Peptides against a protein of PDB entry 1EBD. Designs and how they scored, part 16

Target 1, 138 residues: chain A of PDB entry 1EBD
Amino acid sequence: KASYEGKVAAEAIAGHPSAVDYVAIPAVVFSDPECASVGYFEQQAKDEGIDVIAAKFPFAANGRALALNDTDGFLKLVVRKEDGVIIGAQIIGPNASDMIAELGLAIEAGMTAEDIALTIHAHPTLGEIAMEAAEVAL

## One batch from the design tools (peptide; aimed at target 1 D83 V85 A109 G110)

Design b2_p15_6_s4 (made by RFdiffusion4, then SolubleMPNN; from b2_p15_6, 7 letters changed)
Fold by OpenDDE base, seed 5:
Order: structure tokens, then sequence, then C-alpha cells
Structure b2_p15_6_s4 (fold): chain B 138 residues (1-138), chain A 15 residues (1-15)
């Protein structure tokens, strides 16, 4: 957030039209396991009256996580039921700090669980867990 | 949805 706002400020100072226009700010904790979040938590969405699907997929079921012997945690997608749009995501597990970027992109772009589910992810990778969670949401 | 149908078709094709 600060880096993005700094870029916008620099562009403004340079005389370029710029605006801070972001929907989802990632939050990362570099713990072991790592924690990352972007957009809505399930309960936040519910508290706002948004009907959501919370689609969860464990790293214990991910081929790369198994191969790495690092299977703690899960990925959770928060998907709006009305239209399948992803409005939040949480990751606890290996490489969560980097993996959250795909989901941040998806949220910013207004993508659906279907969009991620139909995106080919390399096999075997940790990143496949996003696709798997998206399939759960369908 | 059409996308969901495509997904299902892909899974069937992989079997």
Amino acid sequence: as target 1 above (138 residues)
Amino acid sequence: SARLEKLRALHLARQ
C-alpha cells in the first residue's frame, strides 16, 4: 500500500495524472507458516450481508506441498454467491506471501472462481491450490 | 454457466 501510494505521489509530483485506485490490499505475515490475506474475510462479508461461499483447500492435498514435505495450512477463497466473483482470499501455508499476489490480481480484476478454475496452473506447484480452491467454490 | 460446463468437459476429457 505504501509503495503504491508512493508511486502515485511520485507520478503526481512529476505532473502526470494519477490516482490511488485499488480494491484489495494484501496483508502478509512472514511467519512459519506464512499467512497472507487479501480482500474480505468470510465473516466480514457475512457481517455486510454478502452471501458468500468460503471455499477451502488444504496444502495437505497439494502435490507440490507433499513433495516439499510442507503441508501445513490451506487456501480459502471468499466467493460471492450471486455471481461467483472472488472478493477475498486467505492463505496459511508455504509461499503464502507470494501466492497471495495471484488472488489479489483476481480480485482487482473482478474475476470469478470459474476464471481461476479454468486457468491452467503448472503441475505440480503450490499455485495449483488456488485452482483447486476455485473448483471447490463451483 | 458456460464456463462451468467447459470445466466439466475438461475433467471428463482427462479421464
Scores: peptide ipSAE 0.028, ipTM 0.603, DockQ to the pose 0.034
OpenDDE base, seeds 1, 2, 3, 4: peptide ipSAE 0.023, 0.019, 0.026, 0.023; ipTM 0.583, 0.550, 0.595, 0.619

Design b2_p15_7 (made by RFdiffusion4)
Pose (drawn by RFdiffusion4):
Structure b2_p15_7 (pose): chain A 138 residues (1-138), chain P 15 residues (1-15)
Amino acid sequence: as target 1 above (138 residues)
Amino acid sequence: ANAARLALLDERAAA
């Protein structure tokens, strides 16, 4: 957040019609099962008055997570029911800090669960859980 | 602030 604004400030000073424009910022916590979040939590979304569905997919079902032998965790997609647009995501499990980038790019650009579900992911990887979660969302 | 972000998201989703 600080670095982004740093650029916006210098650009505005120079005359560039720069402004602060982002839909979300990811936050990561390096706990044992590292966790990452971006966008709305399922509760914040409905408290905001939004009809959102949430899809939750476990690492216990992913093959790479079994190989890593760390199966405690999940990925959650908070999806606007009215248009399938993803507005929040939460990952708890190995490499959540890296996996969060994909869901983050999707939120920033206004993509849908289908956009992600129709994207072929690597197998066997953790990042593909997002594929399977969006499939659950659909 | 949230409303602004949602409006921005609507614009980007409509693109």

Design b2_p15_7_s1 (made by RFdiffusion4, then SolubleMPNN; from b2_p15_7, 7 letters changed)
Fold by OpenDDE base, seed 4:
Structure b2_p15_7_s1 (fold): chain B 138 residues (1-138), chain A 15 residues (1-15)
Amino acid sequence: as target 1 above (138 residues)
Amino acid sequence: MTKERLELLDKRAAE
């Protein structure tokens, strides 16, 4: 967020038209395991009256995580029930700080869980967990 | 993420 806003500010100072126009800002904690979030948490959505599905898939069931012997945590998708649009995601686990970018893109683009589920992810990869969680949401 | 931002997303999807 700060880096993005800094870029916009720099462009404005340079006399170029620029605006802060984003939907979802990622948040990352570089702990062990890493934690990453973008968009709505499940409870936040509920508090605002949004009917959601919280689809969770554990790293313990991910082939790459098993191969790495690093299986703590999960990926959670927050999906609006009305239309299947992804409105939030949380990751606790290996490489969460990098993996959140795919989900940030999905949210910014207005993608559905089906869009992610139908996207082929390389096997075996940690990122494959996003596809698995999306399938849970269907 | 705020409700306002989600509404922006919905608006863009409708365009």
Scores: peptide ipSAE 0.184, ipTM 0.776, DockQ to the pose 0.550
OpenDDE base, seeds 1, 2, 3, 5: peptide ipSAE 0.158, 0.151, 0.169, 0.161; ipTM 0.753, 0.747, 0.766, 0.762

Design b2_p15_7_s2 (made by RFdiffusion4, then SolubleMPNN; from b2_p15_7, 4 letters changed)
Fold by OpenDDE base, seed 1:
Structure b2_p15_7_s2 (fold): chain B 138 residues (1-138), chain A 15 residues (1-15)
Amino acid sequence: as target 1 above (138 residues)
Amino acid sequence: ETAERLALLDRRAAA
């Protein structure tokens, strides 16, 4: 967030039009397992009266995670029920700090769970867990 | 701010 805001400021000083118009701000904790979040938590959405699906998929069922012997945790997608739009995501597990970027992009672009489910992810990768979670949300 | 973010999200989802 601070880095992005700094870039916006620099662009403004340089005479380029720019604004802080983001939807999702990622948060990362480099623990073991790593933790990452972007957008709404399930309870936050519920507290605001948004009807959501919390779609969860475990790393224990991910082929790459198994191959790496690092299967702790899960990915959770928070999906608005009305239209299937992804409004949040949480990852606890291997490479969560990098994997959250895909979901941040998806949220900022207004993508649905179907969009992610229909996106081919390489196999076996940690990233395909996002596709698996998206399928749960359908 | 949250409402504005969701509105922006909705516009992007509609695009």
Scores: peptide ipSAE 0.158, ipTM 0.777, DockQ to the pose 0.887
OpenDDE base, seeds 2, 3, 4, 5: peptide ipSAE 0.143, 0.146, 0.138, 0.104; ipTM 0.749, 0.757, 0.748, 0.725

Design b2_p15_7_s3 (made by RFdiffusion4, then SolubleMPNN; from b2_p15_7, 7 letters changed)
Fold by OpenDDE base, seed 3:
Structure b2_p15_7_s3 (fold): chain B 138 residues (1-138), chain A 15 residues (1-15)
Amino acid sequence: as target 1 above (138 residues)
Amino acid sequence: DTKKRLELLDKRAAE
């Protein structure tokens, strides 16, 4: 069960995005559940006139999360519609603080949702959720 | 200057 502070942090990330100065600088809150973000939030992109797809996948549908009995939260990819390039990502859930690194790398390298969807992730792992969210964005 | 940073990434990807 998430603590009060954890709930507030999760709600802030989900509904009240903070200003981002640089695309590929991660922000992490070591709450329960953990929260992590890199790049654009969906609303920030929209406010700047960028057409985006917000692809969300829940940990409740992730095999490793189920095996660990730790299924709270989700991963969200923010994908630019014009070319499928990933411009942001948010994670609320188990190991979010470490998992955000893959997505930070993807953004810095100019990767698309298709690039992640076509990358083999070990099964079962929490990291598979990035692949699942990328598939949603296609 | 988040938008400028994104433009830089786009430029780099095009090289």
Scores: peptide ipSAE 0.137, ipTM 0.718, DockQ to the pose 0.305
OpenDDE base, seeds 1, 2, 4, 5: peptide ipSAE 0.130, 0.124, 0.119, 0.087; ipTM 0.714, 0.713, 0.707, 0.686; seed 4 fails the geometry check

Design b2_p15_7_s4 (made by RFdiffusion4, then SolubleMPNN; from b2_p15_7, 5 letters changed)
Fold by OpenDDE base, seed 3:
Structure b2_p15_7_s4 (fold): chain B 138 residues (1-138), chain A 15 residues (1-15)
Amino acid sequence: as target 1 above (138 residues)
Amino acid sequence: ETAERLALLDRRAAE
């Protein structure tokens, strides 16, 4: 957040139009397993009266995670039920700190679970888990 | 806050 706001300020000083207009700020904990989050948690959305689908997929069912012998955890997508728009994501597992960026991009771009589900992910990769979770949300 | 965030999501989803 601070880094992004600093960039906006620098652009304004340089005479370029810029605005702070973000939906999601990523948070990462470099534990074992790693934890990463962006946007709404399921309970936060419910507390604000948003009807959501919480789509969860385990790393134990991911081919790359199995090959790496690192299968603890899961990916969760928080999807607004009315229109399928992704409003949050949480990852507990291998490479969560880097994998959260795809989902941050999806949220800021106003993408749906269908957009992620229909995006081809390389096989076998940890990143496929985002596609699998998106399919659960459909 | 919630209304503003949801409105922003709606605008981006409509683009």
Scores: peptide ipSAE 0.142, ipTM 0.746, DockQ to the pose 0.835
OpenDDE base, seeds 1, 2, 4, 5: peptide ipSAE 0.124, 0.140, 0.111, 0.139; ipTM 0.752, 0.748, 0.738, 0.756

Design b2_p15_8 (made by RFdiffusion4)
Pose (drawn by RFdiffusion4):
Structure b2_p15_8 (pose): chain A 138 residues (1-138), chain P 15 residues (1-15)
Amino acid sequence: as target 1 above (138 residues)
Amino acid sequence: SRRPNYEEALATIQS
């Protein structure tokens, strides 16, 4: 957040019509099962007065997570029911800090669960859980 | 609902 604004400030000073414009910022916590979040939590979304569905997919079902032998965790997609647009995501499990980038890019650009579900992911990887979660969302 | 960078973001994710 600081670095982004740093650029916006210099650009505004120079005359560039720069402004602060992002839909979300990811936050990561390096706990044992590292966790990452972006966008709305399922509760924040409804409290905001939004009809959102949430899809939750476990690492226990993913093959790479079984190979890593760390199966405690999940990925959650908070999706606006009215248009399938993803507005928040939460990952708890190995490499959540890296996996968060995909969901983050999706939120920033206003993509849908289908946009992600129709994207072929690598197998066997953890990042593909996002594929399977969006499939669940659909 | 699509942001201006939608198509670019989609293509990046599909890459």

Design b2_p15_8_s1 (made by RFdiffusion4, then SolubleMPNN; from b2_p15_8, 5 letters changed)
Fold by OpenDDE base, seed 1:
Structure b2_p15_8_s1 (fold): chain B 138 residues (1-138), chain A 15 residues (1-15)
Amino acid sequence: as target 1 above (138 residues)
Amino acid sequence: SRAPNYEEALAKLRA
């Protein structure tokens, strides 16, 4: 966020039109395992009266995670039930700090769980877990 | 157990 705001400021100073306009800001905690989030948490959505599906998939079921012997945690998608749009995501597990970017992109673009479910992810990769979680949401 | 670590990390994300 700070970096993005700085870039916008720099562009403004340089005379380029730009604005800090985003839907979701990623947050990362470099713990062990790593933890990352973007958009709504499930309870936040519920507190705002949004009917959501919380789709959870464990790294223990991810081929790459198994190969890496790093299977702690899960990926959770928070999906708006009405239209299937992804409004939040949380990752606890290997490479969470980087993997959150895909989900941030999806949320920012207003994608649905179906969009991710139908997106081919390379095999075997940690990223496949996003696809698996999306399938859970369907 | 890592469960407590999960909660702590998630709490930090929510803050």
Scores: peptide ipSAE 0.184, ipTM 0.758, DockQ to the pose 0.024
OpenDDE base, seeds 2, 3, 4, 5: peptide ipSAE 0.168, 0.180, 0.061, 0.172; ipTM 0.751, 0.748, 0.708, 0.749

Design b2_p15_8_s2 (made by RFdiffusion4, then SolubleMPNN; from b2_p15_8, 6 letters changed)
Fold by OpenDDE base, seed 1:
Structure b2_p15_8_s2 (fold): chain B 138 residues (1-138), chain A 15 residues (1-15)
Amino acid sequence: as target 1 above (138 residues)
Amino acid sequence: SRAPNYDEALAKLRA
């Protein structure tokens, strides 16, 4: 966020059109395991009266995570029930700090769980877990 | 156990 805002400011100074306009701001904690979040948490959505599906998939069921012997945690998608749009995501596990970017992109683009589920992810990769979680939401 | 770490980390994310 800070870096993005700085870039916008720099571009404005340079005379380039730019604005800080985003829907979701990622947050990362470089703990062990790593944790990352973007958009709504499940309870936040519920508190605002949004009916959501919380789709959770464990790294213990991810092939790459197994190969890496790093299977702690999970990925959770927060999906708006009404239209299937992804409005939040949380990741606890390997490479969470980087993997959150895909979901941030999805949220910013207003993608649905179906969109992610139908997106082919390379095998075997940690990223497949996003696809698996999306399938859970369907 | 890493469970306590999960909660702490998630709490930090919400802060």
Scores: peptide ipSAE 0.172, ipTM 0.751, DockQ to the pose 0.024
OpenDDE base, seeds 2, 3, 4, 5: peptide ipSAE 0.044, 0.133, 0.126, 0.164; ipTM 0.694, 0.738, 0.735, 0.744

Design b2_p15_8_s3 (made by RFdiffusion4, then SolubleMPNN; from b2_p15_8, 4 letters changed)
Fold by OpenDDE base, seed 5:
Structure b2_p15_8_s3 (fold): chain B 138 residues (1-138), chain A 15 residues (1-15)
Amino acid sequence: as target 1 above (138 residues)
Amino acid sequence: SRAPNYEEALAKLRS
């Protein structure tokens, strides 16, 4: 957040006015397992009256996670029911701090769960869990 | 080992 704000401020000072948008700024806790989030939490969305689907997929069902013997946690997508747009994501598990970037990109770009579900992910990878969770949301 | 819960970590993410 601070880094993003600094970049925006620097660009503004340089004569490039920009709006500060905190919607898709990731948050990471480098714990064991790692935790990462971007956009809305499910309850936050509900509190704002947004009808959402919370699609969760466990790392225990991910081939790469199994191969790594690191299957704690899950990926959760918060998907707006009205249009299928991903508005939030939480990851608890292996490589969460890096994996959140894909979902941050998706949210920033206004992508839908279908977009992610239809995106072919390399096999076997931890990243496949995003695709699996997206399929749950459909 | 499996993490007992993630609530505290998630709370930090929310803040």
Scores: peptide ipSAE 0.177, ipTM 0.749, DockQ to the pose 0.024
OpenDDE base, seeds 1, 2, 3, 4: peptide ipSAE 0.033, 0.041, 0.034, 0.065; ipTM 0.653, 0.693, 0.662, 0.705

Design b2_p15_8_s4 (made by RFdiffusion4, then SolubleMPNN; from b2_p15_8, 6 letters changed)
Fold by OpenDDE base, seed 3:
Structure b2_p15_8_s4 (fold): chain B 138 residues (1-138), chain A 15 residues (1-15)
Amino acid sequence: as target 1 above (138 residues)
Amino acid sequence: SRAPNYDEALEKLRS
């Protein structure tokens, strides 16, 4: 994977060219359903000339969400096509405000969609949706 | 209140 390129992307997201100072800052709206975002939105990336894959997976297809009868929304990963690095994520759905942290960590660390896809998530959990979305991006 | 649509919710996050 392109770890260095991931770091560069994280720096750009933070608005700093310095390798010492970059942070993917999450945003949360505690609505029903909850909404959360970190890093690039798809359109933001496109506006900057970044060729991206917008990989989306619905909570309606998540086992835990079904069990909770709370299936509104989706998780979207914004993945740079060139190297598969995750540069953004948005979640609308149950537990979005907490689930965004995993993706913030992934972006900060310069991880790829493959990294998330190959990470085993407990079953059944809402968190599995991140893995499912990552698989869509592959 | 419940978001009327997901696009609007995403725009709120973006702003």
Scores: peptide ipSAE 0.143, ipTM 0.735, DockQ to the pose 0.024
OpenDDE base, seeds 1, 2, 4, 5: peptide ipSAE 0.135, 0.132, 0.134, 0.141; ipTM 0.728, 0.729, 0.730, 0.728

## One batch from the design tools (peptide; aimed at target 1 D115)

Design b2_p16_1_s1 (made by RFdiffusion4, then SolubleMPNN; its pose is not in this set)
Fold by OpenDDE base, seed 3:
Structure b2_p16_1_s1 (fold): chain B 138 residues (1-138), chain A 16 residues (1-16)
Amino acid sequence: as target 1 above (138 residues)
Amino acid sequence: MEEAREALRAKAEARR
């Protein structure tokens, strides 16, 4: 039930057209699991003719999520294929409302998936999932 | 559509 409600919430957030100037405004839904988004959804980027890589990593493979017994959901990065620049991110899972801030910063700074993949994250943390998703995008 | 793609490219280039 909760996983389905989180998926529907993420899909409902995906339906709003983002103006290019407001790409890095975060949106948060304090559901169980939490949902957070910043920048483009994969389908929004495709509809605008942007060629993207959608890199997804599950919380079920994150060491901290396993230790907390809270492994529902995933992180998704939306990466522009031409230059590897991160243009969007979505998180469904534990602490999504706080974790989205790192990815909002990355988008505003014009960072690449490589920049995140090469950033050392503390072990074990939920935040490592951003690094893991970035590695998938390489 | 193309205008939005060009604006996103220009924004990314200006931040590097």
Scores: peptide ipSAE 0.028, ipTM 0.595, DockQ to the pose 0.075
OpenDDE base, seeds 1, 2, 4, 5: peptide ipSAE 0.028, 0.017, 0.020, 0.022; ipTM 0.590, 0.446, 0.568, 0.590

Design b2_p16_1_s2 (made by RFdiffusion4, then SolubleMPNN; its pose is not in this set)
Fold by OpenDDE base, seed 4:
Structure b2_p16_1_s2 (fold): chain B 138 residues (1-138), chain A 16 residues (1-16)
Amino acid sequence: as target 1 above (138 residues)
Amino acid sequence: REAAREALREKAAARR
């Protein structure tokens, strides 16, 4: 957020048209395990009257997480039922701070759980958990 | 791989 706002401000000072858009601002806590979030939490969506699927996949079922012996936590996708659009994601676990960027991109682009499920992820990677959670949401 | 992708598309379509 602050870094992005600083860039927009610098562009405006330089005489370039720029706007701040807050559709999918990531939040990261560099704890152990790391915590990352973008877009809606499940309860926030429900409180706004959005009918959602909360698709959760545990790192304990991820091949790379198992190989690293770092299997605490999960990825959760918040998917709008009407159209399957991803409106939020939460990650607690290894590399959550970097992995949230894929899901931020997906939300900003209006991608569906199907789009992620049909995207080939490298094997074995932590990033495959996004694909697995997307398959749960289908 | 295409058969697996088609099965996912069919699953997604059936939910809509």
Scores: peptide ipSAE 0.028, ipTM 0.637, DockQ to the pose 0.060
OpenDDE base, seeds 1, 2, 3, 5: peptide ipSAE 0.027, 0.023, 0.025, 0.028; ipTM 0.646, 0.504, 0.633, 0.654

Design b2_p16_1_s3 (made by RFdiffusion4, then SolubleMPNN; its pose is not in this set)
Fold by OpenDDE base, seed 1:
Structure b2_p16_1_s3 (fold): chain B 138 residues (1-138), chain A 16 residues (1-16)
Amino acid sequence: as target 1 above (138 residues)
Amino acid sequence: REKALEELREKAEARR
């Protein structure tokens, strides 16, 4: 966040219009299990009057997580019901710190749950959990 | 945040 804000400030000084997008800024805790988030939490969206789907999928149902014997946690997508746009994501589990980047990209690009659900993920990978959660949101 | 969400909507519409 700090480095991103610094870049925005530098761009503004250089005469390039730039803004800080706080929706797409990830937050990561390198705990065990790891925690990562980007965009809205479900309750934050509800508090702002956004009608959302909270689509949750557990690592206990992910083939790679099973193979790694690391099945604690879940991925949650926060999807705006009106148009299916992903507005937030949370991951608690293996490799959450890296996996959040896909979802940050999806949010920044204005992607829908359908876009992720229709994206082919390699098998078996932890990343498939994003696809599985997206399918829950459909 | 509302403005940011509208911009995301516009991006989504442009991709469909």
Scores: peptide ipSAE 0.127, ipTM 0.770, DockQ to the pose 0.090
OpenDDE base, seeds 2, 3, 4, 5: peptide ipSAE 0.022, 0.060, 0.023, 0.027; ipTM 0.564, 0.696, 0.578, 0.613

Design b2_p16_2 (made by RFdiffusion4)
Pose (drawn by RFdiffusion4):
Structure b2_p16_2 (pose): chain A 138 residues (1-138), chain P 16 residues (1-16)
Amino acid sequence: as target 1 above (138 residues)
Amino acid sequence: SAAIEALKEKIAAREA
């Protein structure tokens, strides 16, 4: 957040019609099962007065997570029911800090569960859980 | 990753 604004400030000073414009910022916590979040939590979304569905997919079902032998965790998609647009995501499990980038790019650009579900992911990887979760969302 | 690149291509196509 600081670095982004740093650029916006210098650009505004120079005359560039720069402004602060992002839909979300990811936050990561390096706990044992590292966790990452971006956008709304399922509760924040409804408390905001939004009809949102949430899809939750476990690492226990992913093949790479079994190979890593760290199966405690999940990925959650908070999706606006009215248009399938993803507005928040939460990942708890190995490499959540890296996996968060895909869901983050999706939120920033206003993509849908289908957009992600129709994207072929790598197998066997953890990043593909997002594919399976969006499939669940659909 | 390839998936992220695929998403970037979709975004770029929409902005074009």

Design b2_p16_2_s1 (made by RFdiffusion4, then SolubleMPNN; from b2_p16_2 with I4T E5A K8R E15L)
Fold by OpenDDE base, seed 1:
Structure b2_p16_2_s1 (fold): chain B 138 residues (1-138), chain A 16 residues (1-16)
Amino acid sequence: as target 1 above (138 residues)
Amino acid sequence: SAATAALREKIAARLA
C-alpha cells in the first residue's frame, strides 16, 4: 500500500542522523507518495520535554486530492502547546515536496497554528490541508 | 541534538 510505504519512508527520515543535523532545513524524499519534513518531529519534541500537539489531517479528506484521485497520506503539524507556535511539520502525499515550503516559512516566522488556520487558502487546492491541520490544533 | 536545540532557540527568539 502506497500510504504505508510513505509512512515507513517518513519514519526512516526521522531516524536518519542527517535529518537531525539539518532539522532547520526541509528534507524531501521524492517517493510515491512524496515525503517532506521540516523542524521537529513529534517524538523529537517529546524527547526534549516539549509538550506538543500533533495535529494530523488526511489527504483523503482534501477536495483537490479527491479530484486528483491521489488521497494517500496526511499532513502533520507539530505545535507547541504553550503558545501554539508551529515547531515542525511532516507531509506524506501529493506535492509534499512543494507544500513543505509554506510550513517552513511559518516556522521561520514563528507563526502559530491559528495564523495558518485563519489564512484563507484557495479552494480546491492541496494546500488547504495545511489550514485543515491547523484547525485540528486549535 | 545540537541542531534541534539550535532550531528551538531560533524559534523562541522570533517570539522575544
Scores: peptide ipSAE 0.029, ipTM 0.616, DockQ to the pose 0.062
OpenDDE base, seeds 2, 3, 4, 5: peptide ipSAE 0.027, 0.021, 0.026, 0.028; ipTM 0.596, 0.478, 0.596, 0.606

Design b2_p16_2_s2 (made by RFdiffusion4, then SolubleMPNN; from b2_p16_2 with A2E A6Q A13E E15L)
Fold by OpenDDE base, seed 1:
Structure b2_p16_2_s2 (fold): chain B 138 residues (1-138), chain A 16 residues (1-16)
Amino acid sequence: as target 1 above (138 residues)
Amino acid sequence: SEAIEQLKEKIAERLA
């Protein structure tokens, strides 16, 4: 967020159009395990009256996480029930700070859980967990 | 969930 704001400010000073105000700005905490979020939290969506599916998949069931012996945590997708569009995602686990980017892209592009579920992820990878969580949402 | 709330708390603390 700070980096984004800095870029917008720099562009304004330089006389260029400001960057587009993104819908989904990621938030990352580089703890152990890492924590990352983008878009709506489940409760936020519910508080706004959005009917959502919270699809959760644990790293303990992810092949790469098992191979790395780093299986704490999970990935959660917040999916709007009316159209299947992903409106939020949270990751607690290995490489969450980098993995959140895929989900940020999906949210910004207005993708559905089906879109991610049908996207082939290399096996075994940590990122594969996004596909697994998306399948839960279907 | 509690885990998500903890995540929110961590994020809030870091960004404060």
Scores: peptide ipSAE 0.125, ipTM 0.740, DockQ to the pose 0.028
OpenDDE base, seeds 2, 3, 4, 5: peptide ipSAE 0.029, 0.119, 0.122, 0.119; ipTM 0.639, 0.721, 0.724, 0.723

Design b2_p16_2_s3 (made by RFdiffusion4, then SolubleMPNN; from b2_p16_2 with I4L K8R E9A E15L)
Fold by OpenDDE base, seed 5:
Structure b2_p16_2_s3 (fold): chain B 138 residues (1-138), chain A 16 residues (1-16)
Amino acid sequence: as target 1 above (138 residues)
Amino acid sequence: SAALEALRAKIAARLA
């Protein structure tokens, strides 16, 4: 967040019009396993009265994770039931710190679970879990 | 779900 805001500020100071227009800010903990989050947690959404689907898919069912012998954790998508829009995501598991970027992009772009589900992810990859979780939300 | 089946149909159409 600070880095992004600094970039925008620098561009503005240099005379280039820019705007800070972000919806979701990622948070990462470089633990073992890694933890990453962006947007709403399920309970946060519920507390605000948003009807959500929490779509969870475990790394234990991911082919790449199995091959890496690193299957702890899961990916969770928080999806608004009304329109299928992804409003949050949490990842606990391998490469969570990098994988959260796809979901941050999805949230910023206002994408739906269907959009992610329809996006082909290479097999076998850790990133494939995002597609699997999106399918769970459908 | 119906949505999942619709998705599968869309995917099948794209890959045909």
Scores: peptide ipSAE 0.023, ipTM 0.588, DockQ to the pose 0.051
OpenDDE base, seeds 1, 2, 3, 4: peptide ipSAE 0.022, 0.016, 0.021, 0.022; ipTM 0.591, 0.501, 0.489, 0.509

Design b2_p16_2_s4 (made by RFdiffusion4, then SolubleMPNN; from b2_p16_2 with I4T K8L E9A E15R)
Fold by OpenDDE base, seed 4:
Structure b2_p16_2_s4 (fold): chain B 138 residues (1-138), chain A 16 residues (1-16)
Amino acid sequence: as target 1 above (138 residues)
Amino acid sequence: SAATEALLAKIAARRA
């Protein structure tokens, strides 16, 4: 967030039009396992009266995670039941700090779980877990 | 909340 805002400010100072207009800001903790979040947590959505599906998929079932012998944690998608729109995501596990970007993009673009489920993810990769969680949400 | 409404409105706008 700070870096993005700084970039926008720098562009403005440099004479280029730019604006800050984000929907979701990621939060990352570089622990072991890493933790990352963007958008709503499940309970936050519920507290706001949003009917959601919390789709969870474990790294223990991810091929790349198994190959790396690093299978702790999970990815959780928070999906609005009404239309399948992704409104939040949490990742605890390997490379969560990088993987959260896909989901941040999805949220910013107003994508649905189906959009991610139907997006081909390279195999085997940690990133496939986003697709798997999205399929759970369908 | 107002913040929630704003966020959901932005999402809706981007889906349109």
Scores: peptide ipSAE 0.163, ipTM 0.793, DockQ to the pose 0.047
OpenDDE base, seeds 1, 2, 3, 5: peptide ipSAE 0.151, 0.105, 0.056, 0.066; ipTM 0.780, 0.737, 0.672, 0.699

